Peptides against a protein of PDB entry 3OAK. Designs and how they scored, part 1

No score or structure here was measured in a lab: all are predicted.

Target 1, 145 residues: chain A of PDB entry 3OAK
Amino acid sequence: DDLEQYLDEKILRLKDEMNIAAQLDIDTLNKRIETGDTSLIAMQKVKLLPKVVSVLSKANLADTILDNNLLQSVRIWLEPLPDGSLPSFEIQKSLFAALNDLPVKTEHLKESGLGRVVIFYTKSKRVEAQLARLAEKLIAEWTRP
Positions, changes and structure headers below are counted from each chain's first letter, unless a header gives other numbers.
Peptide ipSAE was made for these designs. It is ipSAE averaged over its two directions, with the distance scale d0 held at 1.0 Angstrom where the peptide's residues are scored. Compare it between designs on one protein only; published cut-offs may not apply.
The geometry check fails a fold that doesn't show the stated peptide or that is severely misdrawn somewhere.

## One batch from the design tools (peptide; made by RFdiffusion4, then SolubleMPNN; aimed at target 1 L109 G115 R144; its pose is not in this set)

Design b1_p10_3_s1
Fold by OpenDDE base, seed 3:
Structure b1_p10_3_s1 (fold): chain B 145 residues (1-145), chain A 10 residues (1-10)
Amino acid sequence: as target 1 above (145 residues)
Amino acid sequence: GKELIEEWEK
């Protein structure tokens, strides 16, 4: 199926772009810590965020997103950074909102590790209250009997 | 389920 193949390739390309962006930001922040150069700013994820949000919001891509484990890259984007800080508020908010509309199943949570990270966001004092609530909502939905 | 939550909280 030509369409299915096209969609798979599209999502896999985005997944690669997300992983690259995350690594570049990590490298930037590690260098910032090492050198003390405060002019080094990690902006790769923020630059790519609009594209990520656009893709995650498309209902016709849901199956492709889940089948290709794009949620692993989402998890990576949510993990604490080398300096211990969390990703930007906008990244957190956008991703949690997008996750809320995806038909995420247990198998997807396991293969991506997303569940563990979202649990972290329900417990961390560094997370804004409104985002902690969103994280709690997701956990409740994913663990509903 | 609760089992998943416990696993994730480790």
Scores: peptide ipSAE 0.214, ipTM 0.807, DockQ to the pose 0.677
OpenDDE base, seeds 1, 2, 4, 5: peptide ipSAE 0.195, 0.208, 0.200, 0.195; ipTM 0.792, 0.807, 0.797, 0.796

## One batch from the design tools (peptide; made by RFdiffusion4, then SolubleMPNN; aimed at target 1 P145; its pose is not in this set)

Design b1_p14_2_s4
Fold by OpenDDE base, seed 1:
Structure b1_p14_2_s4 (fold): chain B 145 residues (1-145), chain A 14 residues (1-14)
Amino acid sequence: as target 1 above (145 residues)
Amino acid sequence: DQAFREELRELYEE
């Protein structure tokens, strides 16, 4: 119906915005590495984060989020950056919190690749303990029969 | 789905 179509379009727009933000940050950091220009700072994901969190927190959008594979963009945001660093603490914390409230199923993990990335956060020694615990909680939930 | 959950579990245990 009209509402479902509207919600699909809303989520797909956000998905595009997230992907663009991620790519812009990657480009910025690659240029920083190549040129040594330390004034180049990747901030596109951080700027968009409030909007992402707002959308992910809405229960009425859960089905639309999952059906349109927004979790693929979430996965992209969580991947290590070209300089080897991880996304900001706030990005990690906010996304893990949001994921905890979504009814994520195995099919969504398959099509997004999110499971493997979250496992990385349970194992990496560079991840803050608080966030590693959140990642552990997600893995426990997703692997439960 | 069961096979994938097992795969994810194995990956976690590595």
Scores: peptide ipSAE 0.360, ipTM 0.882, DockQ to the pose 0.929
OpenDDE base, seeds 2, 3, 4, 5: peptide ipSAE 0.037, 0.084, 0.335, 0.360; ipTM 0.678, 0.726, 0.876, 0.883

Design b1_p14_4_s2
Fold by OpenDDE base, seed 2:
Structure b1_p14_4_s2 (fold): chain B 145 residues (1-145), chain A 14 residues (1-14)
Amino acid sequence: as target 1 above (145 residues)
Amino acid sequence: DEEFRRELRELYEE
């Protein structure tokens, strides 16, 4: 119906925006590494984060989020950066919190690749303890019989 | 999908 179509388009636009933000940050950091210009700071994801959080927190968007594989973009945002660092603490915290409230199923994990990335966060020594615990909680929920 | 859940568990346990 009309509402469903509208919501699909909204989520797909956000998905594109997220992917662009991620790529721009990657480009910025690669250029920083290449040029040594320490004034280059990757901030595109951070700038977009409030919008992402707003969308992910809407219960009425859950099905649309999952059906359009927005979790793939979430996965992309959680991946390590070219300089080996992780996304900002705020990004990690916000996304894991949002994931905790989504009815994620195995099919969504498969098509997004999110499972592997979250497992990384359970094992990385660079991840804050509180976020590692949250990642572990998600894995436990997703793997329960 | 029990197979996938198993795979995910295995990855976690590595």
Scores: peptide ipSAE 0.386, ipTM 0.890, DockQ to the pose 0.927
OpenDDE base, seeds 1, 3, 4, 5: peptide ipSAE 0.361, 0.365, 0.350, 0.372; ipTM 0.881, 0.883, 0.879, 0.886

Design b1_p14_6_s1
Fold by OpenDDE base, seed 5:
Structure b1_p14_6_s1 (fold): chain B 145 residues (1-145), chain A 14 residues (1-14)
Amino acid sequence: as target 1 above (145 residues)
Amino acid sequence: DDQEFIEELRELYE
């Protein structure tokens, strides 16, 4: 129906925006590495984060989020950057918090690749303890018998 | 299948 179509389009637009933001940040960091210009700062994901958090926090969007594989874009945002760094603490914290409230099922993990990335956060020595614990909680819930 | 996938994640996690 009209509402369903509207919600699908909304989520798909956000998905595109997230993917573009991620790529622009990657391009910025690659250019910084190539040129040595330390004034180049990757800010696109940070700028878009409030919108992402707003959407992910809405219960009435959960089905649309999961059905359109927005979690693939969440995964992309969580992946290590070209310089080896991780996304900002705020991005990690916000996304993990949002994931905790979503009814994520095995099929969503398979189509998004999110599980493997979250496992990375359970093992990384560069992740804050509180976020590592949250990542562990998610993996435990997703892999429970 | 789904069970095999979940087991794979468990193995990666441990």
Scores: peptide ipSAE 0.447, ipTM 0.902, DockQ to the pose 0.948
OpenDDE base, seeds 1, 2, 3, 4: peptide ipSAE 0.433, 0.441, 0.335, 0.409; ipTM 0.900, 0.900, 0.871, 0.894

## One batch from the design tools (peptide; made by RFdiffusion4; aimed at target 1 I119)

Design b1_p16_5
Pose (drawn by RFdiffusion4):
Structure b1_p16_5 (pose): chain A 145 residues (1-145), chain P 16 residues (1-16)
Amino acid sequence: as target 1 above (145 residues)
Amino acid sequence: EEEYIEELKEYEEELE
């Protein structure tokens, strides 16, 4: 029905917006490298983050989020950038807190590649200790026999 | 599920 299509469209639009924001930040960081222009900063993901947090925090959107592979865009947002730098602390914390509340299943992890990037957050030296503990906790919730 | 957990364990070992 219309309501279901409306919700799918809402999540699909957010998925595309998130992908555009990640790609624009990546272009900015490549541009920052090719040209050593130190004023260049990547802020598109940070600008869109409140919209992403608002959607991820709604329990009645969990099915729509999971069914439409929005977690793929979340994985993109958590991936290290071309120079090896991580996204801002606010992005990392907001995204991990939202994942703690979502009923993520193996199929979602498979389609999103999210498990691979969370493992990276348990090894990275640049990740704050509290977020590493959150990442380890999530890996544990997902590697249950 | 177990195949996927094994893949993640292998990937984690690569990052060590």

## One batch from the design tools (peptide; made by RFdiffusion4; aimed at target 1 R116 I139 W142 R144)

Design b1_p17_7
Pose (drawn by RFdiffusion4):
Structure b1_p17_7 (pose): chain A 145 residues (1-145), chain P 17 residues (1-17)
Amino acid sequence: as target 1 above (145 residues)
Amino acid sequence: SGEYMQELLEEAEEEEE
């Protein structure tokens, strides 16, 4: 019905917006490298983050989020950038907190690649200790026999 | 249920070697 299509469209639009934001930040960081212009900063993901947090925090949107592979975009947002730098602390914390609340299943991890990027957050030296503990906790919640 | 995540952990360990 219309309501279900409306919710799918809402999540699909957010998925595309998140992808555009990540790609624009990546272009900015490549541009920052090719040209050593130190004033260049990547802020598109940070600008869109409140909208992403608002959607991820609604329990009644969990099915729509999971069914439409929005977690693929979340993985993209957590991936290290071309120079090896991580996204801002606010992005990391907000995304991990939202994942703690979502009923993520193996099929979602498979289609999103989210498990691979969370393992990176347990090994990275640049990740704050509290967020590493959150990442480890999530890996544990997902590697149950 | 956790087999997929265990496989990723094994792959990540192999890549570190």

## One batch from the design tools (peptide; made by RFdiffusion4, then SolubleMPNN; aimed at target 1 T106 L109; its pose is not in this set)

Design b1_p19_1_s2
Fold by OpenDDE base, seed 5:
Structure b1_p19_1_s2 (fold): chain B 145 residues (1-145), chain A 19 residues (1-19)
Amino acid sequence: as target 1 above (145 residues)
Amino acid sequence: DVEKLLEEAEKEWEEWLSR
């Protein structure tokens, strides 16, 4: 199916872009730590976020998203940064909202590592209360009998 | 501590998977 192949490639490209953005931000922050140059700001994920949100919000892409393990890149974007900080509030808010609308199954959580990271967000005292509650909601839904 | 919390999260996740 031509459309299916096209959509797979689209998601895989986005996955790659997300991974690159994450690494570039990590590199920026590591350099900031190394040099003390506080003018260095990690902005690559934030710049790409609208595109990510747009894709994740499309119901017709859900299967393609999950089948291609895009959630691995979502997990990467949610992981703590080199300086110990968390991704921006906007990134957290947008991704958790998007996750809430996806038909995520246990197998997807396992292959992406997302389950562990979301649990982390339920435990961290640095997470905004509204997002911690959303993380709790997701875990509760994913761990239903 | 981030690392500690990640370890705890991993433990809880693994426990859930083993249910």
Scores: peptide ipSAE 0.535, ipTM 0.926, DockQ to the pose 0.904
OpenDDE base, seeds 1, 2, 3, 4: peptide ipSAE 0.523, 0.530, 0.533, 0.531; ipTM 0.924, 0.925, 0.926, 0.926

Design b1_p19_1_s4
Fold by OpenDDE base, seed 3:
Structure b1_p19_1_s4 (fold): chain B 145 residues (1-145), chain A 19 residues (1-19)
Amino acid sequence: as target 1 above (145 residues)
Amino acid sequence: DVKKLLEEAEREWEEWLAR
């Protein structure tokens, strides 16, 4: 099916873009730590965020998103950064909101590693209360029989 | 401590998977 192939390619391209953005930000932050140059700001994920949100919000892409393990890239974007900080509040908020509307199954959590990271967000005191609550909600839903 | 919390999260996740 031409459409299915197109959608797969679209999601896989986004997945690659997300992974690249994450790595570039990590590189920037590592350099910032090494050099002390506080003018170095990681902006790649932020720049790509609107596109990510747009894709994640489309119901017709849900199967493609899950089948291609885009959640692995979502997990990567949510992971703590080299300096111990978390991704921006906006990234957290946007991704958690998107996750809340996806039909995520246990198998997707396993293959992406997302479960572990979301649990982390339920524990960290640096996470905004509203997002911690949402993380709790997601875990509760995902762990249902 | 981020590392500690991640380890705890991992353990809890694994426990859930093993249910």
Scores: peptide ipSAE 0.511, ipTM 0.922, DockQ to the pose 0.912
OpenDDE base, seeds 1, 2, 4, 5: peptide ipSAE 0.492, 0.495, 0.497, 0.505; ipTM 0.918, 0.918, 0.919, 0.920; seed 5 fails the geometry check

Design b1_p19_3_s1
Fold by OpenDDE base, seed 5:
Structure b1_p19_3_s1 (fold): chain B 145 residues (1-145), chain A 19 residues (1-19)
Amino acid sequence: as target 1 above (145 residues)
Amino acid sequence: SLEEEVEEEYKKLEEIQES
């Protein structure tokens, strides 16, 4: 119906915005590496983060979020950057917190690749202990029989 | 299995991070 279509379009727009933000940050960091200009700072994901968190926190959007594979864009935001760094502490913390409240199922993990990335955060020696614990909590929840 | 696939993907991500 009209409402379902509206919600689908809303989530798909956000998904696109997230992917664009990720790519713009990658472009910025690649240019930073190429030119040595340390004044170049990747800020697009951080700027969009409040909107992402707002959407992920709405219970009435859960089905739409999962059905449209928004978690694929969440996965993209969590991946290592060209300079080998991870996304900002705030991005990691906010996304892990938001994911904890979503009814994520195995099928969603498979189609998004999110499970693979979160496992990475449980094992990486470069991840802050607090965030590694959040990642562990997610994995434990998702693998519950 | 999903766990095996995750493990393989982890290795790829680790390589990217360490590069």
Scores: peptide ipSAE 0.037, ipTM 0.652, DockQ to the pose 0.100
OpenDDE base, seeds 1, 2, 3, 4: peptide ipSAE 0.030, 0.027, 0.027, 0.035; ipTM 0.642, 0.600, 0.600, 0.648; seed 1 fails the geometry check

Design b1_p19_3_s3
Fold by OpenDDE base, seed 3:
Structure b1_p19_3_s3 (fold): chain B 145 residues (1-145), chain A 19 residues (1-19)
Amino acid sequence: as target 1 above (145 residues)
Amino acid sequence: SLEEEVEEEYKKMLEIMEK
């Protein structure tokens, strides 16, 4: 119906925006590495983060989020950056928090690749302990009987 | 390796979830 279509389009637009933001940040960081211009800063994901969190927090969007594989874009946002670093603390924290309220199933983890990434965050030495615990909480929730 | 460890844990997680 009209509402479903509207919601799908909304999520798909956000998905696109997220992917673009991620790529722009990657481009910025690659340019920073290439040129040595330390004034270059990746800000696109951070700028879009509030919108992402807002959408992820809407219970009425859960099905649309999962059906349109928005979690793939979440996964992309959580992947290591060109310099090997991880996304900002705020991005990690916000996304992990938001993911807790989604009824994530195995198929969603498989199609998005998010499962591997979250597990990575429980094991990587680069991850702050607080964030590792949030990742662990997700795993615990997903595997809850 | 970390990658291998992640993959192993991932498979275990899926196994649990798919029960």
Scores: peptide ipSAE 0.741, ipTM 0.961, DockQ to the pose 0.728
OpenDDE base, seeds 1, 2, 4, 5: peptide ipSAE 0.093, 0.030, 0.053, 0.735; ipTM 0.659, 0.611, 0.660, 0.959

Design b1_p19_3_s4
Fold by OpenDDE base, seed 5:
Structure b1_p19_3_s4 (fold): chain B 145 residues (1-145), chain A 19 residues (1-19)
Amino acid sequence: as target 1 above (145 residues)
Amino acid sequence: SLEEEVEEEYEEWLEIQEE
């Protein structure tokens, strides 16, 4: 129906915006590495984060979020950056909190690759302890028989 | 060192991606 179509389009637009933000930040960091200009700061994801959190927190959008594979963009946002650094603590914290409240199923993990990056966070020594534990919790829930 | 730790973890990430 009209509402369903509207919501699908809304989520797909956000997905696109998230992917663009991630790529712009990658481009910024690659340029920083190439030029040595330490004034170059990747801020596109941080700027978009409030909008992402707003959408992910809406229970009535859960099905639309999952059906349109928005989790693929969440995965992208969590990946290590070109210089080996991780996304900001705020991004990590916000996204993991959102993931904890979503009814993620195995099929969603497969189509997004989200499970792989979360496994990385369970192993990294650079991740805050509270987020590492949350990552472990998510993996345990997603691998439940 | 921190640099070594970052490199090791990044290699682990690459391995996970290949699974």
Scores: peptide ipSAE 0.421, ipTM 0.879, DockQ to the pose 0.092
OpenDDE base, seeds 1, 2, 3, 4: peptide ipSAE 0.406, 0.419, 0.074, 0.420; ipTM 0.874, 0.879, 0.660, 0.880

Design b1_p19_7_s1
Fold by OpenDDE base, seed 3:
Structure b1_p19_7_s1 (fold): chain B 145 residues (1-145), chain A 19 residues (1-19)
Amino acid sequence: as target 1 above (145 residues)
Amino acid sequence: MELEKEIEKEYEELLEKGK
């Protein structure tokens, strides 16, 4: 129906925005590495984060989020950056918190690749303990028999 | 690439547990 179509389009547009933001940040960091220009800063994801969090927090969007594989874009946002660093603490925290409230199933993990990345956050020594615990909580919920 | 391989392995295990 019209509402369903509207919601699908909304989520798909957000996916595009998220993917573009991620790529722009990657491009920025690659250029920073290449040129040595330390004034280059990756901020596109941070700028878009409030919108992402807002969408992910809407219970009425859960099905649309999962059906349209928005979690793939979430996964992309969580991946290590070209310089080996991780996304900002705020991005990690916000996304992990939002994921905690979504009814994520195995099929969603498979199609998004999110599981592999979250597991990384449970083991990485570069991840703050608080966020590692959040990641562990997600893994525990997703692997619950 | 090494990190990716490690993540891939853990991912497969996660999927199996989640079934």
Scores: peptide ipSAE 0.028, ipTM 0.587, DockQ to the pose 0.700
OpenDDE base, seeds 1, 2, 4, 5: peptide ipSAE 0.026, 0.023, 0.025, 0.025; ipTM 0.567, 0.575, 0.575, 0.559

Design b1_p19_7_s2
Fold by OpenDDE base, seed 5:
Structure b1_p19_7_s2 (fold): chain B 145 residues (1-145), chain A 19 residues (1-19)
Amino acid sequence: as target 1 above (145 residues)
Amino acid sequence: SELEEEIEKEYEELLKIGE
């Protein structure tokens, strides 16, 4: 119906915006590496983060979020960057918190690739202890029988 | 679990990039 179509379009627009933000940050960091210009800072994801968190926190959007595989874009935002660094502490913390409140199922983890990325955060020695614990909590919840 | 085993098989690619 009209409402379902509206919600689908809303989530798909956000998904596109997230993917664009990720690519723009990658482009910025690649240029920083190539030119040595340390004044180049990747900020597109950080700028969009409040909108992402707002959408992920809305219970009435949960089905639309999961059905349209928005978690794929969340996964992309959590992946290591071209210089080997991780997304900002704020991005990690906010996304892990938001994911904790979503009814994520096995099928969503498979189609998004989110599971393998969150496991990475439990294994990496470069991840802050506080965030590693949040990642571990997510994995424990998702693997519950 | 089966899911945990599947996930752990595929994270190594990210470790190579992130560390």
Scores: peptide ipSAE 0.035, ipTM 0.629, DockQ to the pose 0.104
OpenDDE base, seeds 1, 2, 3, 4: peptide ipSAE 0.028, 0.030, 0.034, 0.032; ipTM 0.609, 0.609, 0.635, 0.651

Design b1_p19_7_s4
Fold by OpenDDE base, seed 3:
Structure b1_p19_7_s4 (fold): chain B 145 residues (1-145), chain A 19 residues (1-19)
Amino acid sequence: as target 1 above (145 residues)
Amino acid sequence: MELEEEIEKEYKELLEIGK
């Protein structure tokens, strides 16, 4: 199916872009730590965030998103950074909101590693209370019998 | 990642619940 192929390619390209953005931000922060150059700012994920949110919000892409394990890249975006910090508030908020509308199943959590990361956000004292509550909501939905 | 071992345990439990 031409449409399915197109959508798969679209999601896989986004997945690649997300992974590259994450790595570039990691590289930036590592260099910042190494050199002490405080002018180095990790912005690649933030720049790409609108596109990510747009894709994640489209109901017609849900199957393609889940089938291609885009959630792995979402997980990567949520992981702590080299300097010990977390991704920006906006990234957290946007991703948690988007995840809330996806029909995420156990197999998707397993293949992406997303579950463990979201649980982290329910427990970490570095996470804003509002976002911790969003994470808790996700866990509650995913653990529903 | 903070409390990784504990989180891993909880994650495994989560997976079992979801099955």
Scores: peptide ipSAE 0.030, ipTM 0.606, DockQ to the pose 0.627
OpenDDE base, seeds 1, 2, 4, 5: peptide ipSAE 0.022, 0.026, 0.024, 0.024; ipTM 0.536, 0.586, 0.585, 0.553

## One batch from the design tools (peptide; made by RFdiffusion4, then SolubleMPNN; aimed at target 1 P82 G115 F120 K123; its pose is not in this set)

Design b1_p20_6_s1
Fold by OpenDDE base, seed 2:
Formats: structure tokens, C-alpha cells, sequence
Structure b1_p20_6_s1 (fold): chain B 145 residues (1-145), chain A 20 residues (1-20)
């Protein structure tokens, strides 16, 4: 119906925005590495984060979020950056918190690749202990029979 | 880095095992 279509389009637009933000940050950091210009700071994801968190927190959008594979964009946002670092602590914390409130199923993890990335956060030496524990909690919840 | 690559590979392997 009309509402369903509207919600689908809303989520798909956000998905595009997230993907663009991620790519822009990658481009910025690659340029920083290439030029040595330390004034170049990747901030596109951080700027968009409040909107992402807002959408992910809406119960009425949960089905639309999952059906449109928005979690693929969440996965992209969590991936390591060109310099080998991880996204900011705030991005990690906010996304893990948002994921905890979504009715994520195995099929969503497979189609998005999110499962692999979250497992990475349980073991990476670059992850804060607090966030590693959150990642472990998510994996435990998602893999329960 | 080699360390990052290793961690990513280990994560991939573990995920595949969980989903098998």
C-alpha cells in the first residue's frame, strides 16, 4: 500500500546516504595517506549518525529496515578503514546499541554480512573491551536456537 | 596490516562455522 511504499523509499534513501557517507570517508582517508595532509578528517559517517540512530530506533520501521537490507549499510559502516583503524567509538557504540533492539534473524545476518563483522569486533585488538562485550552479546543472541 | 587481515580471516571462518 501507499504507506508501505513510502517507508520502503525512506529506508532505501537512507541506505544510499549511508553508503555514500562511507565511501566519502574512505576517499578522505586514502587521500590523507597519499598526501600526508593530516588536516583531512573523515566525518561523513559521524555527521549522518544521528539520523541513522533515529531511524534504527523506530519500532514501526523495524520490518522495513530488515526487509530492505539496511543492515548491509550498517555492516559497511563498521568495516575497518584504509589506515587499518576502526570507525569511531561513538559509531560502534551507537550501532551496537541500535542492533540490540532490532529483531534480527539469521537470514538478515547472511544477506548483509553483518554477522562476520560483529564477530570481528569480539576479537580485534583494536576494539575497546566494552564494545567487544556488546558484540559478544549480539552474537550470542543471534545464534540462539 | 597483516594483523588486521588475520583477524578478518578468523572472523570469517568463525562465522561460516556458526552458520553451517
Amino acid sequence: as target 1 above (145 residues)
Amino acid sequence: SEELKKEEEEAEKEWEELMS
Scores: peptide ipSAE 0.584, ipTM 0.933, DockQ to the pose 0.652
OpenDDE base, seeds 1, 3, 4, 5: peptide ipSAE 0.570, 0.571, 0.579, 0.575; ipTM 0.930, 0.930, 0.932, 0.931

Design b1_p20_8_s3
Fold by OpenDDE base, seed 2:
Structure b1_p20_8_s3 (fold): chain B 145 residues (1-145), chain A 20 residues (1-20)
Amino acid sequence: as target 1 above (145 residues)
Amino acid sequence: SLFDEWRKEGEELAKKAEAL
């Protein structure tokens, strides 16, 4: 099906872009740590965030998103950074909000690794209280029969 | 269960991140 193929390719391109953005930010932060150059700022994920949110918010893309394991890239974006810090508050909030509207199943959590990372957000003392509550809400929804 | 396992792993990840 032409439409299905188009949608798959669209999601896979975004997945690649997200992974690249994450790696570039990691590289920037590692270089910042190594050189002490505090002018180095990781901004690639922030720049791409609006596009990510736009795609994740489209109900008609839910199946394509889940089937292509885009949640793996979401997980990558949520992981702690090299210096132990977390992604920006805005990234966290936006992604958790988007996840809340997706029909995520246990199989998707397993294949993406997202389950463990979201639980991490319920346990970390570096997470803002309101975001920890959002993470807890997601876990509660995913664990219900 | 899977979630019990993830809970333990997530907690360990949190401890690791906080140690940095």
Scores: peptide ipSAE 0.417, ipTM 0.891, DockQ to the pose 0.861
OpenDDE base, seeds 1, 3, 4, 5: peptide ipSAE 0.365, 0.336, 0.352, 0.365; ipTM 0.872, 0.861, 0.867, 0.873

## One batch from the design tools (peptide; made by RFdiffusion4, then SolubleMPNN; aimed at target 1 R126; its pose is not in this set)

Design b1_p21_8_s2
Fold by OpenDDE base, seed 2:
Structure b1_p21_8_s2 (fold): chain B 145 residues (1-145), chain A 21 residues (1-21)
Amino acid sequence: as target 1 above (145 residues)
Amino acid sequence: MKKEAEEELKEAEEEYKKLFE
């Protein structure tokens, strides 16, 4: 119906914005590595984060979020950066918090690739302990029989 | 750091297969 279409379009627009932000940050960091210009700072994801958090926190958008594979963009935002570093602590914290409240199913994990990345956060030595614990909690929940 | 991340991702991939596939 009209509402579903509106919500789909809303989520798809956000998905596109997230993907663009991620790519721009990657481009910035790659250029920083190539040129040595330490003034180049990747800020696109951070700038968009409040909007992402707002959308992910809306219970009425959960189905639309999952059906449109927004979790793929969440996965992209959580992936290691070109230099191997992780996204900002705030991005990690916000996204894991949001994931904790979403009714994520195995099919969504496979479709998005998010499962692998979250497991990564249980393994990485660069992840803050509190976030590693959150990642472990999510994996435990998602692997329940 | 990049190499470490790659190794950790590889480990995560193997673990994912065990848990979800």
Scores: peptide ipSAE 0.533, ipTM 0.926, DockQ to the pose 0.915
OpenDDE base, seeds 1, 3, 4, 5: peptide ipSAE 0.523, 0.511, 0.520, 0.526; ipTM 0.923, 0.920, 0.923, 0.925

## One batch from the design tools (peptide; aimed at target 1 F120 K123)

Design b1_p22_1_s2 (made by RFdiffusion4, then SolubleMPNN; its pose is not in this set)
Fold by OpenDDE base, seed 4:
Structure b1_p22_1_s2 (fold): chain B 145 residues (1-145), chain A 22 residues (1-22)
Amino acid sequence: as target 1 above (145 residues)
Amino acid sequence: SEELELYEESVEEFEELLEELE
């Protein structure tokens, strides 16, 4: 199917872009730690966020998103950073909102590792209460017997 | 850091959860 192939490629490209953005931000933060240069700001994820949100919000892409394990990149974006900080609240909020609307199954949590990070968000003291509650909701939904 | 430690714990918890679901 031509459309399926196109969508797969689209998602895989985004996945790659997300991973690159995450790594670049990590590199920036590591450099900031190493040099003490507080002017170094990790912005790659923020720059890409609108595109990510746009894709994640499209119902017609849900299957493609899940089948291509884009959630792995979502997980990566949500993970704590080397300095122990979390991604910006906007990133967190946007991604959790998107996750809330995706038909995520247990298998997707497993293959992406998203489950680990969502559990983390239920516990972290650096997470806003609203997102912690949403994380709890998601875990409950995704792990129903 | 506390956050990183907590994350590692979360990894373990999820793995345990998966085992229970399987």
Scores: peptide ipSAE 0.657, ipTM 0.935, DockQ to the pose 0.895
OpenDDE base, seeds 1, 2, 3, 5: peptide ipSAE 0.656, 0.655, 0.650, 0.654; ipTM 0.935, 0.935, 0.934, 0.934

